# Ledger of designs, part 163: peptides against a protein of PDB entry 6IDX

Target 1, 380 residues: chain A of PDB entry 6IDX
Amino acid sequence: KELAKLSADVTFATEFINMDGIIVLTRLVESGTKLLSHYSEMLAFTLTAFLELMDHGIVSWDMVSITFIKQIAGYVSQPMVDVSILQRSLAILESMVLNSQSLYQKIAEEITVGQLISHLQVSNQEIQTYAIALINALFLKAPEDKRQDMANAFAQKHLRSIILNHVIRGNRPIKTEMAHQLYVLQVLTFNLLEERMMTKMDPNDQAQRDIIFELRRIAFDAESDPSNAPGSGTEKRKAMYTKDYKMLGFTNHINPAMDFTQTPPGMLALDNMLYLAKVHQDTYIRIVLENSSREDKHECPFGRSAIELTKMLCEILQVGELPNEGRNDYHPMFFTHDRAFEELFGICIQLLNKTWKEMRATAEDFNKVMQVVREQITRA

## One batch from the design tools (peptide; made by RFdiffusion4, then SolubleMPNN)

Design b2_p18_6_s4 (from b2_p18_6, 14 letters changed)
Fold by OpenDDE base, seed 4:
Structure b2_p18_6_s4 (fold): chain B 380 residues (1-380), chain A 18 residues (1-18)
Amino acid sequence: as target 1 above (380 residues)
Amino acid sequence: SEREKALQGLIKLHIKRR
């Protein structure tokens, strides 16, 4: 207890470290010997002293043994561990993950996000905070391949539901630390969009062209009785598609793929359009057909609007930016849906379409409409 | 709608960032 208190002092920490004091503390954890009277209390103070000593940055986190890591991970994964030990163990694991990529790899083998979810289903907000902090640390330090897996795990309705129900909608005020961790988790989740946002469409990729064709099919062929087989002529078919791509509001009516070569938003705009077309088909068809049937030059160009809206949403959400330590602003919506960004896009594209109509906009007013929509999205 | 609440929440996020 006294050691734990004194370990917060840098002068004491320096002297204690010089005496190999950290090694002694690590060996106490590694031994796992429950034979001591008041073992749990002693262990809690040992872990406190260890954290406080390591927080001075005098000793590398890489000094810890695999046995130490396994013991700490064991305290997080085992049921009925003392709350004080659990809290410190979560904090140690977070620090280990943040400070060492080699330790991250070892910890990621010993602990799953699923195990950390159990620590969110508690009334103790400090435990919840440290559990989310560790999830965030694991997410931040994960290689790109594993980040997507963790995102898919976060996209698990269960984790989001637990955060929403036990943390966000809890009967307790959210502390600043928890709000920060929720913000971090949100930022890290949005950063998964960065890859798609920066992915240029390849106009020669048939699979990507087939998505654009599918957008056309959903908009124009889904209501067409199969009896109007588009005439067999390849040229008539190309001319028909050019008309359809114009009606869809693409800038390049001949080759709509060219509209997705700009990054940002790249392929992310196409993903949003496809999601809208498949998940909200009636909304998609309505938006497209309402504007495609207009001869008054007041048509809202859906394709162009979807691309620029996706870009604008990425700018508003600061997609690709690292979390800032001073921020604690999070949105509960992003914890309510697996595809929260695409759902946001689906709301905002309807807002854009409405605003376009209300303004009686033409193609010349496009930037003005986008500015008004940006203001609406940022002021609401 | 849940969608409007969602939008309002995003907007609150953006406002808190300023």
Scores: peptide ipSAE 0.006, ipTM 0.401, DockQ to the pose 0.030; fails the geometry check
Fold by OpenDDE base, seed 1:
Structure b2_p18_6_s4 (fold): chain B 380 residues (1-380), chain A 18 residues (1-18)
Amino acid sequence: as target 1 above (380 residues)
Amino acid sequence: SEREKALQGLIKLHIKRR
């Protein structure tokens, strides 16, 4: 009993010494006094000890002062900091952001993504990894109203270009830790599509119907001078459009808007179709016209295929799911383009159209074609 | 001085785990 009490008292004393130790560590960082001989080395060890103590989960991250946060943020924002201090400071900021929403708010005020981008341009892959990890933590903890702003900042060609050129196309093999952070960043970027994926089309919204009409116009009226809009009666126009919507491969030929009321993929499918039609117009027109002139029942229904492909891509990319700690699979393509999801859709819809032809598929084979296309996409 | 010694002790304990 006395030995058990002494061991309990030593554990309590160790915890108490650890807590007093953490307070002393925080005060050393807060003091900011560079006047000590070997200050950089001492500070690097201080920050290491702080991280390791906090990783035990014994002490709440909310115990840290605003002065401490500012000092750590200062080590990340200053251009001439020791690499060892920088690495540990990035790791501390990541942990603070992940463990406390209140600390996230304070850190998000002190640090910009632009400052973290500078740490991606270095040859040290560990610094690059912790910089991306902190970006990911900030993205993950961002409130919904700020996620789009962070996404826009992330969608800035600069961050993706730097990741592509300095990390992915770097002269060094990508470590598992970096691959994981690139995967996380990819997942968090695709989760921004969730809102559109879960947005139902309103069949009564004229602006949304005008997008579907624009898809028809691009496919069938591209050669017709817009001046020759035949003043023919509203009924002949409606009947003509119903035929065109059938040739576009919509399930509802009378009101194609109804095909976008199912979520997922909702409006995201329409966004992809419109992107293809505007950015890759020749590819879009070719796919539609190759199937519109067929009387042999081997027509690929573009509209239906585009909707189901968008849904499939959302499932493959796990849109709306949190990143898994065990995964490190990222697609370099998603760092090459601003609208990488829409570009992937544009590649995959061509693959689908090719596969449909190769299989000599009919409308009855639709699900079989989609299964083959899924296997092709997941093996690529 | 005692707090600095305690800190140095803690720092040394954590360095041994890496």
Scores: peptide ipSAE 0.013, ipTM 0.355, DockQ to the pose 0.030
Fold by OpenDDE base, seed 5:
Structure b2_p18_6_s4 (fold): chain B 380 residues (1-380), chain A 18 residues (1-18)
Amino acid sequence: as target 1 above (380 residues)
Amino acid sequence: SEREKALQGLIKLHIKRR
């Protein structure tokens, strides 16, 4: 206890480290000796002293043994561990993951996100905070190949549901530390959209062109069987599609694929449009047909609006940016749905279409409408 | 890198929570 308190002092820490004191503490953890009458209390103070000493940054985290890592991971993975030990063990693992890529690799082999989810199903917000912090650390340090797997694990309805029900909708105020971890988790989740946001459409890719054609089909040919492949249509058929793409509000109504060559938002805009068309078909058809039937120059260009809205949402959500210190602004809505970004797009495109009508906008007012919509989204 | 700065930020926040 006294050691743990004194370990917060840099002068004491320096002298204690020079006497190999950290090595002694690590060996106490490594021994796993449960035979002492006050083992849990002693271990809790040992872990506290270890953390306080390591927080001075005098000793590299890479000094820890594999046995030490396994013991700490064991305290997190085993049921019925003392809450004080669990909290400190989660904190140690987070620090190890953040400070060392080699320790990350070892920890990622010993602990699963599934094991950490169990620590979210508790009434202790501090345990929940450290569990989310460790998940965030693992996510941040994951190599690109494993990051998608972790994303899939986070996209697991289970983790989102648990965070929503046990953390966000908990009967207690969310502390600043938890709000920050929820913000970090949100940012790391939206960063998975970066690949699609930075993917340019290839105008020669037939599969991507077929998606644009499917958007046209859903809007205008809802009763026609997809058996009419967009093959070598006659000039009349190409002219018909050009009219349809103009009615869809694409900037390049001759070759709509060109509208998706700009990054951001690249293919992410097409993903949002396709999601809206398939999941919210009635809303999509209504928006498209309502504007396509207008000859009064007050038509809202859906295709252009969808692209610019996707770009705006990426800017607002800071897609591809790393989480900032001191921010704690998380959106509970993003924990409610698997495809929360696409659902947000679906809400915001309706807001845009409404705002366009209310303003009696023309194509010249496009940027003004987008500015008003940005203000509406950011104030909500 | 910006990634290293953000990581250092998270480390500092972790230290401040103790």
Scores: peptide ipSAE 0.022, ipTM 0.571, DockQ to the pose 0.851
Fold by OpenDDE base, seed 2:
Structure b2_p18_6_s4 (fold): chain B 380 residues (1-380), chain A 18 residues (1-18)
Amino acid sequence: as target 1 above (380 residues)
Amino acid sequence: SEREKALQGLIKLHIKRR
């Protein structure tokens, strides 16, 4: 107990570390020796002292043994009653994951997100906070190939549901520390959009061109059987499609694929358009057709607007930026829907279309409309 | 709708950054 308190002092920590004191603490954890009177209390203070000593940055986290990692992971993965040991074990694992990629690999083998979700179902907000912090650390340190899998996993849908029900909708005020961890989780999840935001469309890729064609089909051919693959489109059919792509509001109405070659927002804009067209078909068709029927030069170019709005949303959300330690602003809606970005896009595109009408805008006013919409999105 | 309020809340929280 006294050691744990003194370990916060840098002078004491330096001398204690120089005396191999950390090695003694790690051995106490590794031994698992329940023979000591007050073992649980002793262990809790040992873990506290270990954390406080390691927080001085004098000793590398890579000094810890595999046995130590397994013991700490064991305290988190087992249904332990000792909240004090659990809290410190979560904090140690977080610090290990954040400070060492080697330790991350070892911890990721010993602990699942599913085990950490169980610690979110408790009434103790400190345990919940450290559990989310460890999830965030694991998410941040995950290899790029595994990050998307982690995000798509049933565990993430379940995690969002548990966070929503037990943290956000809980009867307790959310503390600043928890709000920060929710913010971090949100940022890390939006950063998964970066790949698509930076993916250029290949105008020669037929599969990508078929998505643009599907947008046209949904808007204008809602009654046409999809079986008429536009394979050998005669020049007359190409001319018809050029008119339709103009009505869709693409900048390059001859080859709309060219509008998606600029990054950001690249293919992410096309993903948003396709989501809107498939999931909110009536809204999509309404927005396209109400502007395509206008002859007064007050038509809102949907395609161009959707691209620039996607880019704007990425800028507002700071897609690709790391979480900032001073921030605690999180969006509860992000935990209510698995495709929250696309849903945000679907609302913001309606706002844009409304604002365009209210301003009686023409194509020359496009940048002014976008600025007003940015202010509306950033003031709402 | 609760969804629109949630989105407005989302939008508001991003605004508080400036």
Scores: peptide ipSAE 0.005, ipTM 0.400, DockQ to the pose 0.029; fails the geometry check

Design b2_p18_7_s1 (from b2_p18_7, 11 letters changed)
Fold by OpenDDE base, seed 3:
Structure b2_p18_7_s1 (fold): chain B 380 residues (1-380), chain A 18 residues (1-18)
Amino acid sequence: as target 1 above (380 residues)
Amino acid sequence: MEPEVSKYLKNKPPVKLP
């Protein structure tokens, strides 16, 4: 107890570390010797002192043995561990994952996200916070291939559901520390969009062009079989497409692919449009047809609006930025749906279309409408 | 470590262990 308190002092920590005191603490954990009266309390103070000593950054986290890692992981995976030991073990594992890629690899082999999800189903907010913090650390340190797998996994869907039901919708106020971890998880989830946000459309890629054509088909020929995808369209077909792409509100009516060459938002804007068109087809068709039937210069250009809105949402959500320690703002909506960004886009594009109508905007007012919409989104 | 991750770790509020 006294050691744990003194370990927070840098002068004491330096002297204690110079006396190999930290090695003694690690050996106490490694030994697993339950022979002492008050073993759990002694272990809790040992883990506290170890963490406080390591937080000074004097000793490398890579000094810890595989036996130590297995003991700490064992305290997280075993259901009957004291809450005080569990809390400290989660914090130690988080710090290990954050401070060493080698320790991340070893910990990722010993612990599953499923085991960490079990610690979210408890009424203890401190345990929930440290469990999310460790999940966030594992997500942050995962290689890019594994990050996408973690996001797509059933474990991530289950994680969102458990967070929503046991944390966000819990009968207790969310503390600042939990709000920060929820914010971090949100940021890490949206950073998976960065690749698509920075991907330029290739105007020569036929598969990408076929998506733009599918947007046209859904809007204007919803009953047409996609099997009639015209090969070499006659001049009459090219003229028809140019008209349709104008009605869709693309800036480049001849080659809409050029509108997606700017990054950000690149291909992410096309992904959002396609999601809206397929998942919310009635909403998509309504928005397009309501504006495409107008000849009064008050038409809202859907294509341009969708691109600029996607860019705006990326800016608001800070897509591609690392989590900031001073931020605690999380959006509960991002835990309610698997494709929360695309759903947010679908809500915001309707808001944009409404705001455009209310303002009686023209193409010259576009930036002013976008500014009003930004203020509406950031205040919601 | 990317410099930004090191900055995030340095400014991380110390784990308030009771």
Scores: peptide ipSAE 0.021, ipTM 0.620, DockQ to the pose 0.054
Fold by OpenDDE base, seed 4:
Structure b2_p18_7_s1 (fold): chain B 380 residues (1-380), chain A 18 residues (1-18)
Amino acid sequence: as target 1 above (380 residues)
Amino acid sequence: MEPEVSKYLKNKPPVKLP
């Protein structure tokens, strides 16, 4: 107990470490010997002292043995562990994962996200916070392939559901530390969009062009009786498509693929448009047709708006940026839907379309509308 | 990623153990 308190002092920590004191603490954990009276209390203080000593950054985390890692992981994966030991073990694992890629690899083999989710189903908010913190650490330190797997896994859907039901909609106020961990989880998940945000459309890729054609089809052919004869010559078809791409509000009416060559937002904007068109088809068709039927120069250019909105959302959500320690702002919507970014886009594009109408905007007012929409999104 | 993760770790508030 006194050691755990003194270990927070850098002068004591330096001297204790110089005396190989930390090695003694690690060996105590490694031994696993339950033979001592008050073992759980002693172990809890040992883990506290160990963590406080390591937090000074005097000793590398790579000094820990595989036996130590397995013991700490065992306290997190085994049922019926003392809450005080569990809390400290989660904190130690988080620190190990964050400070060492070698330790991350070892821990990722010993612990699953599914095991950590079980610690979210408790009434102890400190345990919940450390469990999310460890999940965030594992997510942050995972290689890109494993991050995508973690995000796509049933565990992530279940994690979002558990967080939503047991943390966000819990009967207790969310503490600042938990709010920070929820923010971190959101940032790390939205950073998976960076690849698509930085992917340029290839104007020569037929499959990518077929997506743009599908957007046209959904908007304009959904009401067209299939009886309109296939016999309009290739030039008439090209001229029709140019008109349709103008009505869709693309900047390049001849080759809309060129609008997606700018990164950010690259292909992510096209993904959002396609998601809206397929999942919220009525909303998509309404937005497109309402603006395509106008001849008053007050048409909201959907294609341009969707691209710039996607870019704006990436900027607001700081896609590709690391989480900031001072931030605790998270969007509850992130935990309500698997495709939360695309759903956010679908809400924001409707807001943009509404704001455009309310402002009686023209194409010259585009940047002003986007500024107003940015303010509306950031105040919400 | 390592330098930025290291920056995040350096500024991370210490684990408030009870």
Scores: peptide ipSAE 0.021, ipTM 0.616, DockQ to the pose 0.061
Fold by OpenDDE base, seed 2:
Structure b2_p18_7_s1 (fold): chain B 380 residues (1-380), chain A 18 residues (1-18)
Amino acid sequence: as target 1 above (380 residues)
Amino acid sequence: MEPEVSKYLKNKPPVKLP
């Protein structure tokens, strides 16, 4: 107990570490010796002293044995562990994962996200916070191949549901520490969009061109009986497509694929447009047709707007950036929907269209409309 | 439309500015 308190002092910590005191603490954990009176209390103070000593950065986290890691992971994986031991064990595992890629690999073999989800189903917000913190650490330190798997896993859908029901909709105020961990999880989830945001469209890829053609089809051919496509020559078809791509509001009416060669937002803008067209078809068709039937120069160019809005959303959400330690702002929407970014896009594109109409904007006002929309999104 | 964008974004816990 006194050691745990004194371990927060850097002078004491330095002297204690110089006396190999930290090695003694690690051996106490490794031994698992339950023969001592008040073992659980002693262990809780041992883990506190260990963490406080390690927080001074004097000793590398790589000094810990595999036996130590297994004992700490054992305290997290066992259902009947003392809450005080569990809390400190989660904090130690978080610190291990954050400070060492070698320790990350070992810990990722010993624990599952499913085991950590069980610690979110408790009423103790401190346990919930450290459980999310450890999930965030594991997500941040995961290799790129495993990050996408962690994101797509049934575990993540379940994790979002558990966070929503037991943390966000809980009967307790969200503390700053928990709000920060929810923010971190949100940022790490949006960073999965970075690949698509930085992917340029290949104008020669027929499969990607077929997506642009599908956007056209959904907007303009949904009312046309497929039987009456007259065999009009390839040139008339190309001229018709150029008109339709103009009506869709692409900058390059001849080859809309060129509009997606800019990164950011690259292919992510096309993904958002396709999602809107497939999932919110009536909204998509309305937006396109309302702006395609105008002769008054007050047309909102959907294609250009969708690209620039996607870029703006990536900037607002800081896609590709590391979480900021000083931030605790999270959006509950990102825990309610699997495709929350595309849903946010669908809301914001409607806001953009409304703002464009209200401003009576022309193509020359495009940047002014985008600034007003940015302010609306950031103030909301 | 205002209430839904505002509802998604207003579910920010009020940032207690210190």
Scores: peptide ipSAE 0.009, ipTM 0.397, DockQ to the pose 0.012
Fold by OpenDDE base, seed 5:
Structure b2_p18_7_s1 (fold): chain B 380 residues (1-380), chain A 18 residues (1-18)
Amino acid sequence: as target 1 above (380 residues)
Amino acid sequence: MEPEVSKYLKNKPPVKLP
């Protein structure tokens, strides 16, 4: 107990470490000897002292043995009577994963996300916080392939459901520490969009051009009786498509593919537009047709707006950035939808279209509308 | 990634052990 308290002091920690005191603490954990009176209390103080000593950054986390890792992982993976040991063990594992790639590899073999989800189904918010923190650490340190798999897995859908039901919709206020871990989980999940955000459209790729053509088809051909396909020659069709792409609000109405060559947001903007057009077809058609029929210069350019909104959402959600230690803002909808980014885009594009109308904006007001929309999104 | 993760860890509020 006294050691655990004193271990927070850097002077004491330095002296104690120089006396090989940390090695003694690790050996106490490694021994697993339940024979001592008050073993659980002693172990809890040992783990506290160990963590406080390691937090000074004097000793490398790589000093810990595989036996130590297995004991700590055992306290998290097995039903323990002592909540205090569990909490400290989660914190130690988080620190191990974050500070050492070699420890991450070892811990990722010993612990599953499924085991950590069980620690979210408790009334203790501190345990829940450390469990999410460890999940976030594992997610951050995972190879890119494994991160994508982890995000797509049933475990991640289940994790979101458990967080929603036991943390967000819990009967207790969310503390700052928990809010931070929810923010971190959001950032790490949206960072999986970075590849698409940085993918340039190839204007010569026919499959990508067919997506833009599908956007036109959904907007303009869904109401056209197939009888009115005029046998008009290839040139009239090209001129018609150029008009349609102008009505869709692309900057390059001759070759809309050029609007997706800028990164960010690259292909991610096209993905959002296609998602809106397929999943929220009525909303998409309404937005496009309301603006395409305007002759008053108050048309909202959907294509340009969708691209710039996607970029703005990436900036707001910090796509491609590491989590900031000072932030605790998260979107609850992230835990309610599998396609939360695309759904957020669908909400925000409607907000943009509404704001454009309310402002009676023209193409010259575009940046001003985007600024107002940014303020609306960041205040929500 | 490593230097920024190390910065995040250093600036992370200390784990409030009860």
Scores: peptide ipSAE 0.022, ipTM 0.607, DockQ to the pose 0.052

